# Peptides against a protein of PDB entry 2AUS, part 138

Target 1, 323 residues: chain A of PDB entry 2AUS
Amino acid sequence: ADIKREVIVKDDKAETNPKWGFPPDKRPIELHIQYGVINLDKPPGPTSHEVVAWIKRILNLEKAGHGGTLDPKVSGVLPVALERATRVVQALLPAGKEYVALMHLHGDVPEDKIRAVMKEFEGEIIQRPPLRSAVKRRLRTRKVYYIEILEIDGRDVLFRVGVEAGTYIRSLIHHIGLALGVGAHMAELRRTRSGPFKEDETLVTLHDLVDYYHFWKEDGIEEYIRKAIQPMEKAVEHLPKIWIKDSAVAAVAHGANLTVPGIVKLNAGIKKGDLVAIMTLKDELVALGKAMMSTQEMIERSKGIAVDVEKVFMPRDWYPKLW

## One batch from the design tools (peptide; made by RFdiffusion4, then SolubleMPNN)

Design b2_p19_2_s2 (from b2_p19_2, 8 letters changed)
Fold by OpenDDE base, seed 5:
Structure b2_p19_2_s2 (fold): chain B 323 residues (1-323), chain A 19 residues (1-19)
Amino acid sequence: as target 1 above (323 residues)
Amino acid sequence: MTYEELLKESKERYEERRP
């Protein structure tokens, strides 16, 4: 859900020095790649790990990571974080997912009954992880946010589904088939969304990456590879944000916890224990951390640790030490 | 699809896609 979080301003007079940092839109191409995330259209066939290994070979990278496994047969949106951005994938793992699925029914069911039963699967469902999952095979609840039936053709049901992270669509389809009384299986699956990454103009293939890298390295044309890579800040758009003073940036970039005096503005609805993104006033990602206060406590208090900093992304030298 | 097949297919299309 693209729920725009309200922004509460704590210091309306806070300015930022335009000479400090590298805003996401102003990074040189090499730096853009170092802090990049690819919205990859994963083909069916290879594993998500093979695809990440291939991207590293194509783009001559030392490190990369993906924002959540797609099965070999599953295509679509696979965020791949590059180099210094690799650790941003931790923000994408808990993010909601959307899929388009083709369900094949094992018997004839009236369309009205299909629609009625599938609507009952919106909300909380009980799932067991598959045998091949590294996750403990305990029953767990997952949220189905929405089911949208796109097409019904006899026994084939094409539908869009929005789900909580780690919901198994194959298991959902199995349970729908049981509820319909005829059984069902997943014929096809495509992931159309992973948090802030969706099917849009930023979606690129492995072939696009090969071609665009050659256009840059052989022909000197950087525009294609620049457009094919999103700034790492894209990977945290779905998180609650805290924007900090220029004077606080270097301390946080050194791994210091964020204290309340460093806050300029913040999203509403932060709870203690939430994963939050610490941003500069230029919307640069400094760090990810755990909120130690609510939004309300961060507004009302004059001092204390607001965020326990877990992962620093920003280099230590982008902002001066002002302490 | 292998990595070698990916590179081959890209190379075969390169002249058509070259800016």
Scores: peptide ipSAE 0.460, ipTM 0.929, DockQ to the pose 0.949
Fold by OpenDDE base, seed 4:
Formats: C-alpha cells, structure tokens, sequence
Structure b2_p19_2_s2 (fold): chain B 323 residues (1-323), chain A 19 residues (1-19)
C-alpha cells in the first residue's frame, strides 16, 4: 500500500481553476461528512454491520458502508465510508491488510524453530475459505507479504502479518501449527491496517464519534468531528491515479468515460483491467473506473477510451460543463 | 456492548472529555 507510484506527466501546461471544485481540505463540515471515511477502531463484540448501523445513528446518516468485514471478536481498523462516499469501499475491499495476531501453540517448540517455520509462510500460500465465509470454498492462492514476530513467550507467539485481501489469519495459524508439529490456534486478532487506513492519529473509537458529534451539535465545535472523518480521497490513496483536465471533469462527473485527451498526468504501471481513481488536478476524487488501456497506451495514443467509469462520486456542478 | 451501553458510557464520561 505504501508503494509510491511514479507519476508520468502528459500535459505539463495544464492548469486548474482555483474557483472550481472542493479540495479535500476545503470542504464545509456537512460536505466533508457527505464525502467522508472514518478510520474506526472497531471494538470486539459487535459485528462490522452493527457498528456501521451505530455510526449511522450517531452521525444521523442515511448511508454508510465498511471497507472489509472484521469478525465480531476481532478489533481494530475498520474504514467506514459515509453517505456519498459509501461506494468508495469497493477500493478498500481488494486492498492489503495487516494484523497483529496472538497464536497459541499446543506444545513446546524451540524459538529458533518457530522463527524458521513462520518465515517459510511468507509468500504464496494455499487456503480454503472457512464455512462461514461468503466466498466460495475453493482452494485459492493468497499472498503473505511479511511476517514479523513481535514476541515469543513459551507457547504464545505475538506476530504482525501483512496479507492479501481475503487471507484468513485463523487458517494461516492453523497451518503454522501443523508445520510446527504441535498444532496451534488463534487466541487474539487485531487488524492494524486496511489499505491506506492504519493505526495512527486518525483512528477513532465509537465513543469518540459520539462525543465529537455532540461537541459539534451542542457546543458548535466542528474541529473534533472534522478530524475524526477523513476525506474519501484517503480511501483511494493505494490505487493508481489518473489526473484529468478541468474541461474533462464535468463530463466524467456526468458518467462519461475518460478519453485519452482528458489525461494530464497518470501513475506508472496501470494495466488494462485495473481499478483506477480519476482525480482532478486538486486531488479530488471524480470517479472510480476500469482501465481500458495500460499506462503506456495512455501515453502513446492520442484518442480512445482510457477508463470505463464505473462509479462517479463528484457532484455534477463542482466543475462547469466545457463541452 | 450494545448501542445503549455505548451511549450510556459516553454520557457518563462527557464532562471529563468535553473540550
């Protein structure tokens, strides 16, 4: 997720009108909420859906959605997209995840062997989804990006793990336990990252949201609730981006596909079929779409559909129609 | 934790957390 993508400039003379749009840092509080994502510290106990329902009640919202289910007993980073931003969660579902897990071993194993075997689980692993999963129970490959052992205390192994979306940590721990020859189970699990959302100063509790909403509504203090809600653009930081001309923004906001002439700059390494974020020159999210060309094709071609627009976020009136 | 418990706990701590 932290891979800085190279930015290729196609039109170095393209300027943006400062009077058009609402950059993420310049949204009035009501508009900020309408285009917001909460980096929620989900408590253990409630389901992810219950927590989303509670956030809607706390903040008096019509719509919200989460960036990937946490089990009831699992705590930590749950991105919750609000109102007009609700569908930005589609960018977060495929994003990498990080967890801190406590694994309990069912027998004594030397620490050196624990470390060696856990290192072998970095890379490609074969998993079968559990019965309770909405995913078809077919064998599938998943990436374990890294395993970092934090602490070993006898039979208890605390570790950090970075994984591809839909990797089951419970299943990983089970397989590690089998490889160690003693068996193991997952004692505790916390999600510490979901794509661009991590444990940082933006992480807020349900209690924080209750309090910060009251500070705004009763005391007129918007600062706390403003800081507790991230702009929807945060939820696409991990995606490859295409920045477009001001003259192309209104067309895309009306649901038109992005054509090659509208591109000002773009990230390197876009492949045909990738999910991409279409951005203004002020880093406002216009839409999500499917790349119909590679980065190289978008550079070399003078015309054609660059992005099939799947979901518009930007209101139609933020930029003038220039066609 | 229920939603009602969450609101109760927030109310009990409100004066301590008020800016």
Amino acid sequence: as target 1 above (323 residues)
Amino acid sequence: MTYEELLKESKERYEERRP
Scores: peptide ipSAE 0.451, ipTM 0.928, DockQ to the pose 0.944
Fold by OpenDDE base, seed 3:
Parts: C-alpha cells; structure tokens; sequence
Structure b2_p19_2_s2 (fold): chain B 323 residues (1-323), chain A 19 residues (1-19)
C-alpha cells in the first residue's frame, strides 16, 4: 500500500468537465453512503459476516461486504464496503495486512534468542492453511514483510507483523515456537492494517455507527456519519491506476473494455494480468479490471484493449455518452 | 455481544453521546 507509483502522462492536453461526475468530496450524504467503505474496528466475538449483517441493519442497507475475514476472536481493521461499493472488497483481498499479536511461549527463552529467531522469519515462509480455512490445504509460500517486537515479558511476546494476504499468524507463531525449541501459541491477535485501511482517525466501532446514524436521522447532523464512511476510492489507493478521458468514462461505465486511446495517464509498473483501477481525471473510481497490456505497451500502442473491465462501480449517467 | 445488546447499550448512552 505504501509504494508510491510513478505516474506517466500519455495525454497532457486532456481536460475534464467539472459538471460531470461526482468526485468523492462532493457526494451528497446518501450518495456518499451508497459508494462508501467503513474502516470498522471489528470487536472480538462476532464473525465478520455477523458484523456485516449488523452494519446493514444499523445503516438500513441492502448490501454490504467485508475486505477480508477476521476470525470471531480477532479484533481490529475490517473494511466494510457498502451498497454500490460492495464489490470493491475484491481490491482488498490481495492487499497486505498488518497485525499486532501476543505470542505465549511454552518455556523460558532468553530475550536475545527470541529476537534473533523472530528476525529469521522475515521474508519467505512456507505455510499450510488451517483446517477451518476455505482455502485448499496445500503448502504455499507467503511473505512476511517485517516483524517488530514491541514487548517481551517473560514468556509473553508482543509483536507487530506485516504480511502478504492470506498469511496465517497462528501458523507463524507455531513455527516460531518450534524454532525456539519450547513451542508457542497465539494468545491474542488484532489486525491493525488491511491495505490502505489502518488504525487512524477513520477507524469506527459498531457503537459509533449506531450513534452517528441516529445523529443524522433523528437530529439532522450528517457530519459524524459522513466522516465515519470513506469513499470507495480509498479501497483502491494501493492498486495501480489508469486515468481515462471524459469521452471514455460512459463506455467503461456501460461495461466496455478500456481501449488504449482512452488513457490519459497511468501508473508505472503495470503488468499484464494485474488488477487495476480505472479512474476519471477527478479521481472517481469507474471500474476494476484486468490489465491486458503492460504500462509500456499502453504507452507505445495506439490501439487495442488495455483493460478487461470486470467490475463497474460508476453509474452510467454520471458522464455523457460520447460515442 | 448480540445485535440486540449492541442496540440496547447504544440507546442507554445515547443522550450522553448526543452532539
């Protein structure tokens, strides 16, 4: 999520009509909610699906979806995409995640040895998914980006860990315990990050959502519920982006593939097969799709399908049909 | 916590949290 991607300009003369679309900062509250994502602090106890069902009841919504399952006992950052934004969660599934974990050791180990062994688990690790996972129980490599030990108190080790999507922290702790020679288990786990969503001022509880919805509906105060919901564009900040001409927006919003002539600017380092976000020049999310070309091919070619459009988010009427 | 408990707790403290 933190990798700044270079932006390559293909058409420096492309302008955007200020009367077309609804930029994230200019959406009326009802429209903001329909294209919203909540950075939820999931409590321990309920499943991620139960919490999504509760949010739908609290906010009187037809649809919502979460950006990656947290176990019932696990708390912290659960992105919940609302209504028309519901399918944006597909951008968050492959995103890196951060956790704070409490590991309990089953024997006494010198602190220096704990630090040394945990450092060896940075990088590539081999994992088998747990039985409770819907994921096929095949051995797979996963990346541990970093391990930061926060505190060591006897047999209790509090640490921050950044991981590739679908890394099992419980399995990591089990393997650390084996490497230490005493064994270990996961006592506590909190997710502190899911892609662009982190523990910050945008993190809200279920209680906050109940209260903020009532402040809006009963007291006429929309500010709280507006701040509690992020625009869906937040959920794609970590993806490579392609910005398109106003004349291409309506076609893509109707489900047409993005062709090379529609591109105004794009991120460097797009590969064929990458998930990309198609944006307007006002940073509105039009669609998600699969790159059919590299960045270099999209620059060099005059024609062809640049992106296979998989999921449209933008309404068909926000931009005029110019074909 | 159930959904009903969540709503009950929120209702009980609503006047204290009202802006």
Amino acid sequence: as target 1 above (323 residues)
Amino acid sequence: MTYEELLKESKERYEERRP
Scores: peptide ipSAE 0.461, ipTM 0.931, DockQ to the pose 0.950
Fold by OpenDDE base, seed 1:
Structure b2_p19_2_s2 (fold): chain B 323 residues (1-323), chain A 19 residues (1-19)
Amino acid sequence: as target 1 above (323 residues)
Amino acid sequence: MTYEELLKESKERYEERRP
């Protein structure tokens, strides 16, 4: 679910200079690419790493990274962060995921029993990571947010599932099959969501990227490649945000921690230790950091470190040094 | 699908998709 976060205003008189920065919608195409994220429809077959390498070759890029591994056989939503935005994938790794899965049952089960048992798998589940995972093979809990059965055709069960990051759908299906008493396996899997990235008009193929890059470089038409690349700010939409004064932007862009006097507005419900996005008043991503205070503490206090700045994205020269 | 196959397929259909 897109958690609508309340916005609390601390300074209702704070203005922003229109001459400073580069709002996401006003970036020249080269700058847009440097701060871009592709909502890629990953095909089945290649690894997520191979696909990222291909995108770098297609778009003539030095750096790129993906917002969470899909297995070779798994298709669908793979966010690919480009160049200066590459590190924004850190915001996407902990984000919830949605999949559509085809489960094949190894025996006949009444539909009512399938529906009842699958509903019991909503909530906390215990999983052991697969052997192929770089994650230590320790038992861990994971949350299944929802299971929606789309279709039941004899032994084939098509379902949508929303899960916590690092939930293994193959393992979930195996345990559902055991609970049904007949066994089951994962026949097909597609990722339909990764945080703010979903199956929508922004979803593009590798073929689209090849074509759209040629339209720009050979025909001078930038519109297609511009639409195929989302601003990096899209990759932080699911995070709690803190908006800062123009006078604080350059300091944060230099790697200084955000102090309470720099805050103009912020989302409700920030807890100490949360990953937060530091934004300008023009909705430009300055940095990611760790909240050192709750929302309430940031409202009540006049001083102190609000955010420990971990990753700066904004160039140091977009806003003037006002110190 | 290889990278070379991807580029070949894109080249073959380029004139059909050209704006």
Scores: peptide ipSAE 0.448, ipTM 0.929, DockQ to the pose 0.954

Design b2_p19_2_s3 (from b2_p19_2, 9 letters changed)
Fold by OpenDDE base, seed 1:
Structure b2_p19_2_s3 (fold): chain B 323 residues (1-323), chain A 19 residues (1-19)
Amino acid sequence: as target 1 above (323 residues)
Amino acid sequence: MTYEELLEESKKNYEKRRP
C-alpha cells in the first residue's frame, strides 16, 4: 500500500508565483520528454540495458536509465527515465518491488501444506546474491512484505509477492521448495510493481513507443506520446517530500543545500539520513537529497541545513535568483 | 527479438494503428 504520509504545514501564508517554473501538467511536449519517465512493459528476451538503448533510438534521445534491472527472461514493469530525468532512477532503486511468479514443485505436496509453508516466508529472510549479480556475494537480510497465492494447479503455484529491493525471487522459490521437502524452481516471473510504477493505464510496450513517436513526428499528434511518458515527479511519489518557498528554489537549483527557513510544508516521519524529494509549491521536483534533520527538528529549528542536496533536476533559470 | 525486428513489426501494422 502507498503509505499516505501526513503533511505538516510550517508556513500557511506562503504563496507561489504562477509565472515561475513549469508544473508537470503544463510542460510543452519537448520539455515533458526531457523530464519524463516511461512505465515500460519490458518483454522477455532482451536485457534491461538493451531495452533502454532501443528506447533511446526510438525516441531520438541522448540519455536514459532504468529504475532497477529485470533479468532477460523477466517481463513487466521497468521504469525508464529520460534525458534530464535520467538520474531520478536513484529514487526507484531502493523502492519495494512486486512480482507475480510461477513456482514449479518437483513433487506432490498437499495444498494446505503449500499454503502453510509459503506463509512462513513472509517477513525477514536471509539471501546470498547469485553469481551473475554485480552485488558482492555475502549473506544479507531482505524483507518479504507479503505472499498472496493466486492459484495452485497440482505442482504449479502462481503467487504474488511484495519484496524489499534486491530480494531474489528465484532464491525465495528455491528455499520454499526445500522447506516443502520436494524442491522447486522458478518457471516464470513478471514484475508488476516498482515503487510508484505498477500495471495500470500508464504501462506501455516498445511497440506502443514506436507507434506513438511516429504519430507525433509524422502525423503531428502528440497526445499518445504525451500519455506514454509520465512526469519525473511520478518517480518520487513514494519518497517523503519537502515543499520550499519560491525564494529558495533558485538556490537549490544551483546546488545549494536546503536550509530550514526555505521550508513551507513537509511530510511527517522524515528521519536523518532519509532520501527526500525537494518540491516547489507547484509540485515540481527541484532536487533529491539526504535529510540532515528529522521532521521534528525541521519544525522546531529556525536555522540549519535541513537537506544535503545530492541531485538537482530543475534548470537554474525556471525560478529567479532572490538572494 | 532484435531492434530491427521490432521496427519491422511496427511498420507492417502502422497503417492499422494510425490514428
Scores: peptide ipSAE 0.412, ipTM 0.924, DockQ to the pose 0.953
Fold by OpenDDE base, seed 5:
Structure b2_p19_2_s3 (fold): chain B 323 residues (1-323), chain A 19 residues (1-19)
Amino acid sequence: as target 1 above (323 residues)
Amino acid sequence: MTYEELLEESKKNYEKRRP
C-alpha cells in the first residue's frame, strides 16, 4: 500500500505567487511534453530501448529514458520520461515493482502445498542476477513484499507479486519450483506497477501514441496527447518531499543546495542519505537531491544544508532570483 | 514488431479512430 507520508508544516503562513512557475496541470501542451512521462504499456517483442527509440520517433523528441528495463518478452508498465524530464527515471529505478506472473510447475503439487510454500517466499530472499544482466553476479538479498495467488489450474499458477527493485521474478519462480520439489519456470510475465505508475486510465500503447500525436498535429486536437502524457511530478510521487519558499526556488534551480530556512513543509521519516524531491508550494518539481539531515534535524535546526542538490529539473527563469 | 509495422497497423484503422 502506498502509505501517504505525513506532512510536517514549518511555516503555515508561507504563500506562493500564482504568476510564478508552471503547475503540472497548467502547462501548455509543448511544455507538458517537455516535462512529461508516459505510462507505457510495453508490448511483448521489442526491447525497452527499442520502444524508447520508437517513442522519440513518434513524438518527434530528442531525448527520452525509461524507468527500468522490461525484458523483450515482458509486457506492461514501462514509464518513459521525455525531453527535460528524462533524468527523472533515476527516481523510478529504485522504486518497488509489481508483476503478474504465470508459473508452470514441472510436476503435480497439491494446491494447499503450493499456497503454503509460496507464502514462505514473502520477505527477504537471496537472489543471483542472471548471466545477461549488467549487474555483477553476486548473491544479494531482495524483498518480496507480497505474493497473491490469483488462480491455480493444475500445474499453472497465476500470481501477483510486489517486489523490491531488481528482484528477478524468473529466479523467484525457479526457487519456488525447487521448494515444491518438482521444479518450475516462468511462462508469462507482465509488470503491473513501477513505483507510482500502475495499470490505470493513464496506461497507453504505442498505437495510442501514434494516433494521439496525429490527432494533435493533423487535426489540432490536443486532448488525447495531453492525457497520454503525465507530468514529471508523477514520477516522484513515491519519494519523500520537501516543499520550499518561492524565494528559495530560483537558487535551487541554479543548482544551489537547499538550506533549512528555505523549507516550508516536509514529509516525516526522511533520513540522512535519502533521495528526496524538492517541490514548490504549487507541487512543481524543482530538483532531486540527497538529504543531508533527517526530518527531525530539518525541523529543529535554524540553518545548514538540508539537501545536496543532485539533479535540477526546473528552468532557471520560472521563479525570480530573490537573493 | 518493427517500427514500420507499428505505423502500418496504426494507419489501417486511422479513419475509424479519428475523433
Scores: peptide ipSAE 0.426, ipTM 0.925, DockQ to the pose 0.899
Fold by OpenDDE base, seed 3:
Structure b2_p19_2_s3 (fold): chain B 323 residues (1-323), chain A 19 residues (1-19)
Amino acid sequence: as target 1 above (323 residues)
Amino acid sequence: MTYEELLEESKKNYEKRRP
């Protein structure tokens, strides 16, 4: 859910030096690519790993990673984090997903019954991961946030579904088919959302990336490739954030844990154990880490480790060492 | 589609898509 998190200010006098860092909107093109995420429209056919390998070849990159596997036959939103941003995909793994699915029924069912039964699958469902999944085949609960029926044409049901990460739409459709009494299978599947990445003007194809890279390298036109790549900060928009003092940035960029005195402002509702994004006052991603305190503890305490820093993204030299 | 097929397809109409 795009829940706007409340922002609690701990230090209202904290200022930031405009000469330090590189805000997402002010990165030179090479630096923008080094800290970029592509909202890729993955075609049907190739694996997510093949597509990532192709992007590295197209854009002449050493490293890239994807924000959650799409099956070969599944198309749509595949976030691909580039170079220095590659590890930001860890923020996208737990993020909610949306799909458009075509379900084919194995018998005739009245439309009213289809609508009624599909509505019962909103909420908590029990799933067993498929054999092809790297996930242990244990029964587990998953949330279906919403089901929106788009079209019913006889035995074909087109629907939008919002789900918790690691919900198997194929298994959902199988269970819907069982509940309808006729059986069903997944005919088509497209992912329309992965956390903050959705079908919008930022969605690009592999063909677009080939063209836009050539426009830059052969014609000197940076605009297209710049628009095709989102800043890595986009990949953490859905996470709870902690904004830190300029004096704390270099220490965190060196891999030091965030201590309570470094906090300027933070989102409400952080719990111990949550994945959080550590941000500068210019909304630059410094690091991802595990919250060691709640929001309330981070407000009330004067000292202690607030965040166990797991993944640093910011270079060590963007902010001065002030310790 | 292979990577080579993707590049070949992209090259066929490049001059028409060039800004």
Scores: peptide ipSAE 0.425, ipTM 0.926, DockQ to the pose 0.891
Fold by OpenDDE base, seed 4:
Formats: C-alpha cells, structure tokens, sequence
Structure b2_p19_2_s3 (fold): chain B 323 residues (1-323), chain A 19 residues (1-19)
C-alpha cells in the first residue's frame, strides 16, 4: 500500500482557482459526509453487510458500501464509503490487505521449523476459495507479500501477514499446518490494513459513530463526526494519480475522457490498463478511470485519450465549464 | 450483537462519554 510514486510535472505554470471546488479539508460537514469513508473497526459477530446497514441507520444515510468483505467472526479494518463516495470501494476491493492471525497447531512443532516453513509461504501461493465464498471455487494464485511471526506459544502462533486481495488466511493456515505435518486451524483473525486504511487514529467503532452522531445532532459538536469520517480521496491514495487543469475538470466531471492536454502532473509507472485516480490541483477526486496510455506516452504525446473515465465522483458544478 | 444491542450499549454510557 505504501508505494511511493514519483510525480512528473508536465506543466509547472498551471495554477488553480481557490474559488472552485471543495478541497477535502474545506468541505462543510454535510458535504464531508456525502464524500466520506469511515475506517471502521468491524466487531466480530455481524456480517460486513449488516454493519454497513447499521452505519446507514446510525448516520441517516441512503447509500454506503464496504471496501472488502470481512467474515462475521473477523474483526478490524473495514473501510465503509458513504453516499456519493460509495463507488470508491472499487479502488479498495483490489487493494492489498494485512491481517494478524492466531494459528493453532494440532501437534507440537519445534519453533525453528515453524519459522522456516512459514517463511516458505512468502510469495506466490495457490488457493481454492472456501465453500461459503460468493466466488467460484477455482484454483487461483495469490501473493503473500510478507509473514511476520509475532509470538509462538507452544501450539499457538501469532503472526502478521500482508497479502494480495482475496487471499484466504484460513486456507493459508491450513496449508502451513499441512507443511508442518501436524495440521493447523485459524483460531482468530483481525484485519489490520485494507489498502490505505490501517489501524491508526482514524479507526473508529460502531459505538463511536453512534456517540459522534449524537454529539453533532444533539450538542452541535461536529468535530468528532468530522474526524471519524475520512475524505473519499483517502480511498484512492494507493492508486496512481493524474492531476488535471482546472479547465479540464468540468469536462471530466461530465463524463468526458481525459485527454493529454488536460494533464498537469502524473505519477510515474502508470501502465496501460491501470486503474488511475484523476485529481484536481487541490487533490480533489474527480473520477476513476482506466489508463489508455503509459506515463511515458502521456509525457511524450501532445494529444489523445489518456484515461477512459469509468466513475465520476465530482459534481458537475464544482468547476465551471471552460470549453 | 444486533443493532438494538449496539444502541442499548451506547445509551447506557452516553452521559459518561458526552463531551
């Protein structure tokens, strides 16, 4: 998730009008909620869908969506995108995940062997989705980015694991147990990261949301609910970005594809076919789209479609039509 | 945990958490 991307400037003289748009830090509270994402600490027990339904009831919202299902028994980081931001979950679904897992071994294994075998599960693994998954049970490769053993207490192994989206930790633990020769099962699981969302000062409970909404509605104190909701731009921090001229914003907000002349700056390493975030010079999310060019092609070309715009987030009236 | 249980738990301690 923490991929530092170089920023290449194409137009160093491009300015932005401070009167246009609503930068993430300048949104009135109602607008902030409309374009918000909650970094929820999902409790164990409810489904991710139940929790999203509860958040809509708590905050009096029409729409919300989550950035990747957690099983009922799994706790931790569940990003919940609100109202106009609901579709930003598309950026979060493919994002890397981190978990802390407790694995229980079904026999005694020397600690050195546990450490050695678990390290062999870093890299590409073959998984079959669980029976209860909404996903077709086809064999698929997934990346394990890292395994960090936190504690070994006899048969209980606490570990941190960074994984590609849709890696099944229960299946990983089962295969580790088989490789150890004794078998294993997942005793506990917590998600500690979902792309740019992690366990930090932005993590909030359902109880916090109930309280913070009441503080706002009953006591007129908006600071708590404002802090509990992240701007939707947080949900795209892990994506490659393209920043556009003020004159291009309204066209993209109307669903026009981004053309090369509209680009002010962009991240290095964009490939054709990548999901990219189109941003204003005030770091407002205009749209998500598919890159039709590489970074290099976007630099070298004077014209052409740079991004096929798939999802517009910005309202059409935040920036004037300058065409 | 139900939604009703969540609200009941929140209400029980609201006055202690009120800013």
Amino acid sequence: as target 1 above (323 residues)
Amino acid sequence: MTYEELLEESKKNYEKRRP
Scores: peptide ipSAE 0.424, ipTM 0.925, DockQ to the pose 0.919

